# Designs tried in a protein design run: peptides against a protein of PDB entry 4ASU. Part 111

Target 1, 270 residues: chain A of PDB entry 4ASU
Amino acid sequence: ATLKDITRRLKSIKNIQKITKSMKMVAAAKYARAERELKPARVYGVGSLALYEKADIKTPEDKKKHLIIGVSSDRGLCGAIHSSVAKQMKSEAANLAAAGKEVKIIGVGDKIRSILHRTHSDQFLVTFKEVGRRPPTFGDASVIALELLNSGYEFDEGSIIFNRFRSVISYKTEEKPIFSLDTISSAESMSIYDDIDADVLRNYQEYSLANIIYYSLKESTTSEQSARMTAMDNASKNASEMIDKLTLTFNRTRQAVITKELIEIISGAA
Target 2, 83 residues: chain B of PDB entry 4ASU
Amino acid sequence: FTFASPTQVFFNSANVRQVDVPTQTGAFGILAAHVPTLQVLRPGLVVVHAEDGTTSKYFVSSGSVTVNADSSVQLLAEEAVTL

## One batch from the design tools (peptide; made by RFdiffusion4, then SolubleMPNN)

Design b2_p15_3_s4 (from b2_p15_3, 9 letters changed)
Fold by OpenDDE base, seed 4:
Structure b2_p15_3_s4 (fold): chain B 270 residues (1-270), chain C 83 residues (1-83), chain A 15 residues (1-15)
Amino acid sequence: as target 1 above (270 residues)
Amino acid sequence: as target 2 above (83 residues)
Amino acid sequence: STLERLQKLQELAEA
């Protein structure tokens, strides 16, 4: 490689390193905010899921329609964040199909569609785009919930799949159940809940869905920002190592060029 | 008793004597042995009566309240503020 | 010139 080639590569890698460092800082800031906002969101979301856990709501086996909601974002460069969700979605879809269930998919974030489009295009109901630029709000979750409920797909049971935040260095892809109004209303375990008006139950379910979606978005966002921060840090370190290697090569090559030219000058061969 | 909004937690698995909630079907008081129920909140006042005799008031918007068979209560408001 | 060539090398060495 010529000095010119090495210099060009060095410049390129240095630019990449600047970008990755910048992205790391941005991700760190977003992570800090996301983590702070996740604390109440987790209490809120877990509270919403408490009914389903305590009532032990079961979907009858004869019910065949299953909805999978994958939660991620539109943004890349965050390690395995999107692929982990997609992998779990794919696994769940396959298992449900093997059990004779009809499966439809909703993607929250364009990356889900990007990964699963080729294999599961026919199963997609809707993909929500423009996710991840701003921290998710309850309003956002409500919009998603409303769109889901208005999609015309009358699911019996669903699964929301998202990355739960564990720590700055750890997340876990998890699944939480979603139940249709009909499933909730017909559940034997719900008989203990006294005198529930149908309209009340409908509204309750709408809130529950929005709550769970909101919770999943907050978990996902926190996980994503943390993962991106880590990914950008790794990229920056890798770039640094490459810069060091190329710098050594540059220095050696430069010395060789100088030596060669000096010899030519001294010998008068040029 | 858990009382939270998406952005704030007021009570997390706390023991309370009574919670008065505004629901679409009317206001009702939740006692420790209240029957299981699901309700939707209307905008209004939530009053939490602690075991120590203290009373706290909150204004809530829409949301849900769940009373479970195990006497656990989840009050989840879209918006809530301490009054 | 030889001098010019040496000057270029010096510049390269200082880069």
Scores: peptide ipSAE 0.195, ipTM 0.861, DockQ to the pose 0.005
Fold by OpenDDE base, seed 1:
Structure b2_p15_3_s4 (fold): chain B 270 residues (1-270), chain C 83 residues (1-83), chain A 15 residues (1-15)
Amino acid sequence: as target 1 above (270 residues)
Amino acid sequence: as target 2 above (83 residues)
Amino acid sequence: STLERLQKLQELAEA
């Protein structure tokens, strides 16, 4: 490579490094906000899940309709955030199919669809786009919940799959259950609850669904921003290493050029 | 007793004496040994009676309240404000 | 000239 080629490459990598550093800072700011907003959201979401956990709601084996909701976003450059969710969705779908169940999929965020389109296109009910640019609100979750309930797909049970935030350097893909009104109402474990009006239970189920979706979005967002920050940091470090290597190459090449030219001058061959 | 909105936590696994909640069927009080129940909230006043005798008042928009067999209570409001 | 060539090398060495 000529000195000019090396210089051009150095300039390019330095520019990339500036971009990745800037993106890191943006991700860091978004992460800080997301983490702060996740604290109450987690309490809220865990509270919504408490009933289902404590009641130990079980779906009869003869019920075959299963819904999988994958929660991610539209944005890339965040490591394995999207692929982790997609991988678990694939695994769950395969297991359910092997058990003779019908599986339908909802994708929250365009990246889920992008990954699963080729293999699972026929199983998709709906994909929600424009996720990840702004922090998710309860209103957003309510819209998703409403769309699900109005989709016409009468699922018996479902799974919401998302990345739960652990720390700035760690997330875990998790699954939480979703139940239909019929499943909740017919569950033997619900008999311990005092006379619950059918309308009350319906309203509760709808509200709970929105709550769980909201919770999953908040966990996902926090995990994503953290992962993006890490990814951009890694990219910046890699760029730095490459700059160092190229600088060494440049210096060596420069020395070679100087030496060659000096020899030509001394020998009189030029 | 847990009382939270999507954006704020008022009580997290706290011990309380009584919680008065506004439901669609009417207002009722949840005591420490209340039987398991599930209700949806209507807009109205929530009153939390602490064990020390302190009373706190909140206005809520909508939501749910669940009393479980283990006596845990989850009060989840879409919007809530301290009064 | 030889002098000019040497000057160019000096400039390259100092970059």
Scores: peptide ipSAE 0.206, ipTM 0.842, DockQ to the pose 0.004
Fold by OpenDDE base, seed 3:
Structure b2_p15_3_s4 (fold): chain B 270 residues (1-270), chain C 83 residues (1-83), chain A 15 residues (1-15)
Amino acid sequence: as target 1 above (270 residues)
Amino acid sequence: as target 2 above (83 residues)
Amino acid sequence: STLERLQKLQELAEA
């Protein structure tokens, strides 16, 4: 490589390092906010899931339609956030297919589609874009829930896959169940719940879905911001190391050029 | 008893004496050993009666309330404010 | 280019 080439590369990497440092700070700020907002969201979301846990709703084995909702965002540069969700989605889809189930996929965030489009394009119902620019609201979750319910796909059961926040350095990809109205209505375990009006149950389920989606979005967002912060820190360190290496290479190359020129002068070849 | 909105927690697994909730089918009081039920909230007044005799009032928007067989209650409002 | 920078950034973040 010429001195010019090395210099160009050095300049490029230094610029990237500036960007990564800035992005780290932005991610840190977003993380702090996300973590604060996650606390009540978790109580709210877990509360919504309590029915399904306590009622132990089971889907009949003869039911074959399964919906997978993967939750991530549109934004990259956050480590394994998207790939972890996609990996679990793939695994779940494969397991369900092996069990003879029909699988459809909803992606929350464009990155899910980006990862899965080549292998699972036929299974996608819809992808929600414009995720991750602002903190998710309950309104956003409601829109997603409504779109799902209006999609025309009559699933029996489903799963929502998202990254649960553990700490600033740790997240875990998890799955929570979603059930269709029909599945809930027909569940034997629901018999203990006294004479629930069908309209009430429908509305209840709509809220439940929105609640779970909201919860998943909040967990995902917090996980993403923390992961981005870490990724940007790593990128900055990697850039620093590369700069050091290239600087050494530059110095060596410069010395070699000088030596060559000196030899040419001494030899009379110049 | 859990009472929360997406943005605020009012009660988290607390023991309360009674909770009065506004539902689409009418307002009802949730007492100890209330039968399991699912209801949807209508905008209105929630009154929480604590074991110590204190009463707290809240205004809620839409949402849901779940009374489980184990006597656990989840009151989940889209929006809620202390009165 | 901005694209090249972003590509490199992504590579660095994934490493």
Scores: peptide ipSAE 0.057, ipTM 0.902, DockQ to the pose 0.013
Fold by OpenDDE base, seed 2:
Structure b2_p15_3_s4 (fold): chain B 270 residues (1-270), chain C 83 residues (1-83), chain A 15 residues (1-15)
Amino acid sequence: as target 1 above (270 residues)
Amino acid sequence: as target 2 above (83 residues)
Amino acid sequence: STLERLQKLQELAEA
């Protein structure tokens, strides 16, 4: 490589490093906000799941319709955030299919669709786009919940798959159950909840779904921003190492060129 | 007893004496060992009676309340403010 | 190009 080529490459990598450093700072700011907003959201979301855990709601085996909701975003450059969710979705879909279940998929965020479109296009009901530009609100979750409930797909049970935030350096892809109104109303374990009005139960279910979706969005967002921050940090470090290597190469090449030129001058070959 | 909105936590697994909640069917008090129930909140006042005798009041917009067999209670409001 | 820069960023982020 000529000195010019090395110089061009150095300039390019230095520019990339500036961009990655800037993106790291942006991600850090978004992470800090997301983590702060996750604290109450987690209490709220875990609270909404308490019924399902305590009531031990089971779906009858004769029920075959299963809905998988994958939660991520539209935005890239966040490590394995999207692929981890997609992997879990694929695994769950395969397991359910093997069990003779009908599987439909909802993607929250365009990245889910981009990953699964070729292999699972026929199973997609809807993909929600424009996720990740702004922090998710309860209103956003409500819109998703309403669209799901109004989709016309009468699922028996479902799974919501998202990345749960653990720490700035760790997240875990998790699955939480979603149950249809019919499944909840017919569950034997619900018998202890006597005299529940059907309208009340329907409304309760709507809130429950919105609550769980909201929770998943908040966990996903926090995980994503943390992962992006880490990814940008790694990219910056990698760029730094490459700059160092190329700088050494440049210096060596420069010395070689100078030496060659000196020899040519001394030998009278120039 | 857990009482939270999407953006704020008021009580997290706390022990309380009584919680008065506004539901669509009417306001009722949740005492210790209340029978399991599911209700939907209407806009109104939530009153939390602590074991120490203190009373806290909140206004809620909507949401849900769950009383479980284990006496745990989840009050989840869409919006809530301290009064 | 912006695309090339984004691709490089993606590569760096995955590395």
Scores: peptide ipSAE 0.016, ipTM 0.876, DockQ to the pose 0.013

Design b2_p15_4_s1 (from b2_p15_4, 6 letters changed)
Fold by OpenDDE base, seed 5:
Structure b2_p15_4_s1 (fold): chain B 270 residues (1-270), chain C 83 residues (1-83), chain A 15 residues (1-15)
Amino acid sequence: as target 1 above (270 residues)
Amino acid sequence: as target 2 above (83 residues)
Amino acid sequence: DEEEEELLKKLEELK
């Protein structure tokens, strides 16, 4: 490589490093906010899931329609955040198919679709785009819930798959159940609950779905921002190392060029 | 007893004497060992009676109330403010 | 958010 080539590469990497450092700072700010907002969201979301855990709602085996909701975002440069969700979705879809279930998929965030479109395009019902630019709100979750309920797909049971935040360096892909109104209303375990009006149950289910989606979005967002911060930090460090290596190469190459020029002068080979 | 909105937690697995909630079917009080039920909130006042005799009032917009067989209660409001 | 989007575009251009 010529000195000019090395210089050009150095300049490029330095620019990338500036960008990754800036992105790290942005991700850090978003992470801090997301973590704060996750605290109440987790209590809220876990509270909503308590019914399903305590009531031990079981879907009859003869029910075949299963919905998988994968939760991520539209935005890249966050490590394995999207691939982890997609991997779990694939695994779940395969297991359900092997069990003779009909599987449909909803992607929250465009990245899920981008990963799964080749292998699972026929199973996708809808992809929600414009996820991840701003912190998710309960309103956003409600919109997703409403669209799902109005999609016309009459699922019996579903799975929402998302990354649960553990720490700044750790997340875990998890699955939570989603039940249709019919499944809840027909569940034997619900018999212990006092006479619930059908309209009340419908409204309750709508809130429950929105609550779970909201919770998943908050967990996902916090995990994503943390992962992005880490990814950008790693990129910045890698860039720094490359700059150091290229600088050494530049210096060596410069010395070699000078030596060659001196030899040419001395030898008269000009 | 858990009482939360998406953005704020008021009670987290707390022991309370009584919670009065506004539901679509009517306002009712949740006491210890209340029968399991599911209800939807209407806009109105939530009154929490603590074991120490203190009373706290909240305004809620919408949401859900769950009373489980194990006497756990989840009051989940879309919006809630301390009054 | 706008700043991040701009940075992402720049990063993609540099690849």
Scores: peptide ipSAE 0.031, ipTM 0.915, DockQ to the pose 0.186
Fold by OpenDDE base, seed 2:
Structure b2_p15_4_s1 (fold): chain B 270 residues (1-270), chain C 83 residues (1-83), chain A 15 residues (1-15)
Amino acid sequence: as target 1 above (270 residues)
Amino acid sequence: as target 2 above (83 residues)
Amino acid sequence: DEEEEELLKKLEELK
């Protein structure tokens, strides 16, 4: 490589490093906010799931319609955030299909659709775009919940798949159940809940769905920002190492060129 | 007893004597041994009676309340403020 | 979005 080529490459990598460092800082700021907002959201979301855990709601085996909601975002450069969710969705879809279930998919965030479009296009009901630019609000979750409930797809049960935040360096893809109103109302385990009005139960289910979606969005956002911060840090470190290597190569090449020129002068071969 | 909004936690697995909640069917008092039930909140006043005799008041918007068989209670409001 | 894609391409070129 010529000195010119090395110099050009050095400039390019230095520019990339500046970008990755900047992105790291932005991700760090967003992470700090997301983590703070996740604390109450987790209590809220886990509280909403308590009924389903305690009531042990079972879906009859003859019911075949299953909904999978994958939660991620529209934004890239966050490591395995999207692929982890997609992988779990694929696994769940395959297992359900093997069990004779009909599977439909909802993607929260465009990246889910991007990954699954080729293999699962016929199973997609809807994809929600414009996810991840701003922190998710309960209003956003409510919109998604409402759209799902109004979609006309009468699922029996479902699964919401998202990345649960563990720490700044760790997340885990998790699955939580979603139940239809009919499934909840017909569950034998719900008999202990006294004189629940049908309208009350419907409204309750709507809140429950919005609650779990909100929770999943908050977990996903925190995980994503953390992962992006890590990814950008790694990219910056890799760039730094490459800069060091290229700088050494540049210096060696420069010395060689000078030596060659001196030899040519001394030898008169010029 | 857990009482939270999407943005704030007021009680997390706390022991309380009684919680009064505004529901669509009227005033609902939750005692320690209350039967399992599900209700939807109306905008109104929540009153939490602590074991030490202190009372706390909150205004809530819409939401849900769950009383489970194990006496655990989840009060989940869309919006809530301390009064 | 275009900036992200360009950055991704550049980052891939680093690999």
Scores: peptide ipSAE 0.032, ipTM 0.912, DockQ to the pose 0.940
Fold by OpenDDE base, seed 1:
Formats: sequence, C-alpha cells, structure tokens
Structure b2_p15_4_s1 (fold): chain B 270 residues (1-270), chain C 83 residues (1-83), chain A 15 residues (1-15)
Amino acid sequence: as target 1 above (270 residues)
Amino acid sequence: as target 2 above (83 residues)
Amino acid sequence: DEEEEELLKKLEELK
C-alpha cells in the first residue's frame, strides 16, 4: 500500500473510532437508566407470571394455534441481541411446526422482521416499529397488548421470546408463556380459583399480557444497551489496535520510500 | 406478598398479616390461607397490615391481584402511591 | 437504516 492509501485508511478508522466511542457513551447512559428501571419492572413482570407458573396451565394438544412474540428493537450495532432472539424464534417455530401446530409471529422491533422476513414472512401478523429510541413505558406495552388482542388471531397458546438481562456482560434469551383467555378459562388447574367470572378473567388476562410485554421490553432494553455498549467498546479497541498497526506500517513504509529515494540518488539510477 | 407497580416495588415476597384491596366487585381483605382468587383492581385504597401491627396505606389505580393456593399474593397496580 | 448498515460493515472489517 502507498503512503496515501495508509493515510486514507487511518483517517477512516479514526473516524469510525470516534463514532463507536460516542455510541458507547450513549449506550452506557441508556444502560444505566435501563438497569435502574428494570429492577421494579422485573418484580412487576415476574409477579404477573406467577399465576401461570403456579397454576401450571396446559394447552390441550388438539389446540394448534400458537403465537410467538419476539422482542427486540429497531436499532442495530448491539452484538447478537437480535440474532439471539431470532434464533430462538426459529427454533420454537420449527419445534411447534414439527408438533403440528400453526405458528404466527409478532415482532416487537423492526430487526426481528428484517432477520426473519425471508423465511417466515408468511407467519408474521404484525411488526411493531419505533422500538428502542426511547425507554419502553407501560403505555407502550399496553398498546402492543391491545393490538395483539384485537388482531383477530385466535391463538391458544403463545411464547414471548426476549433477552433477559443477567449482567453488563451477559444476557440470556428466554421464553415465557402467554395464554389465551379460552385456554386459561378451560384449564383444569384454574378450578381452584373459585367464583371467578368471565369478565374478571378477561380483564385479568389483558393486564397480564400487558405486564408480561412490559417486562420483556425492559429486559430486552437493558440487555440491548449493555450489549451495544460492549460492542462499541470492542469496536473502539479494535480500531485503536488497527490504528497502531497502520501507524507502524506507515512509518516503515515512509522510511522505505526515503531509503529508496536516497539509493536512487546515490546510484544515479533515477 | 408482592406489591408493585411497573416503576416501584412496595413489597417483595414479604410476609404480611392482611391486605385490603379495592376490587371491581368491592373491597376485601386477604388473610393468611385465603382461598385462591383473581381480581381486578379499581381505583382505591390498599391497606397493608404488617405482622408487627403496622399499617401502610396506598392509593392504586387499575391492576390485578392474585391469591394462589400456596398463599402467595401478587398485587400489581398500574399506578400506586404511598399515602 | 442504510447508514447503520454501512457503519456495521465498516466495523466488521475492523475485526
């Protein structure tokens, strides 16, 4: 490479490094907030799941309609955040299909659709966009829940797939169940809950869905910001190393050019 | 007993003597070994009676309350404030 | 986002 080429590359990498450093800082700030807000959200969300865990609600095998909700965002540059969710969605969809289930998909965040468009486009009911720019609110979750409930798809059982935050350096893609009103109402395990009328149960289920979605969004957001912070940090470090290497190469190349020129002058070869 | 909103936790797996909750069908008290039930909250007063005899009051908006067979209780309000 | 994709590509090249 010529000195000019090396210089151009150096400039490019330095610019990238500036961007990645900036993004790291932004991600760090968002992560700090997300992590703080996740604490109560987790208690709230896990509390909402308690019924389903304790009641051990089962869907009859003859019921075939299954909904998969994948939770991520619209924003990239966050490592394997989106691909992890998509991978789990694919796995779940394949397993359900193998079991003779009908599978429909909802994507929370545009990246889910981007990844799954080619292979699963026909299974998508809806994709919620404009996710990830601002911290999710309960209102956002309620909107998603409402749209799902009004989608007209009469699922029996569902799965919400999201990245659960573990630490600043770790997340885990997890699945939580969601159930239709009919499934809950017909579950034998629910018989212990006496004197529950249909209206109460319907309203309860609506809240439950919103709660779980909210929880998943908070987990996802925290995981994403952490992953982005890490990814940008790694990118910045890689850029730094490359800058160092290229700088050395530049210096060596410059010296070689000078030496060559001197030899040519001395020898009269040019 | 767990009592939380999306943004705040008031009780997390705590032992309490009694919780009075406002439901759409009326207010009722949740005691130890209460029968399993599901209810939806209406705006109103929640009163938590601690084992030590202290009481705390909260105003809640909408939400849900679950009493499980194992006597665990989840009170989940969309909004809640301490009084 | 095209810009994001471009940046991603550039970042991948740094690996």
Scores: peptide ipSAE 0.033, ipTM 0.903, DockQ to the pose 0.840
Fold by OpenDDE base, seed 3:
Structure b2_p15_4_s1 (fold): chain B 270 residues (1-270), chain C 83 residues (1-83), chain A 15 residues (1-15)
Amino acid sequence: as target 1 above (270 residues)
Amino acid sequence: as target 2 above (83 residues)
Amino acid sequence: DEEEEELLKKLEELK
């Protein structure tokens, strides 16, 4: 490579490094907020799941319609955040298909669709875009829940897949169950709740769905910002190393050019 | 007893004597060993009676309340404020 | 988002 080529590359990498450093700081700020907001959201969301855990809701095996909701965002540059969710979605879809289930997919965030569009396009019901630019609100979750309920797909059971925040350096992709109204209403374990009005149960289920979606969004957001912060830090470090290497190469190349020129002068072959 | 909104936790697995909740079917009091039930909240007053005799009041909007067979209670309000 | 995609491509080159 010529000195000019090396210089151009150096400039490019330095510019990228500047951007990644800036993005790291932005991600750090967003992470701090997300982590703070996750604390109550987790209590709220886990509380909503308590019924299903305690009642041990079971879906009959003859019921075959399964919904998978993958939760991520529209934004890249966050390490394995999107791919981890997609990977688990693929695994779950394959397992369900092998069990003779019908699988439909909803993506929260455009990145899910981006990853799965070629292999799973026919299974997608809807993709929610404009996710990740602002912190998710309960209103956002309610909109998603409503859209899902109005999608016309009458699933029996579903799963919501998202990254659960563990620490600033760790997240875990996990799954939580979602159930249709019919499944809950027909569950034997719900018999102890028999005096529940059908309208009440329907409304309750709508809140439950919104609650779990909200919870998943908060977990996902916190995980994403943390992962982005780490990814941008790593990118900045990698860029730094590359800059150092290229700088050395530049210096060596420069010396070689000088030496060549000197030889040409001495030889008279300029 | 767990009482939370999406943005605030008021009680987290706490032991309380009684919780009065406003539901769409009417207000009712949740005592120890209350029968399992599911209800949806209407806007109104929640009153929490602590074991020590203290009483706390909250205004809630919509949401849900779950009373489980194990006596655990989840009160989840979309919005809630301390009074 | 185009900017992010471009940046992503460039960052991939750093790997």
Scores: peptide ipSAE 0.036, ipTM 0.913, DockQ to the pose 0.910

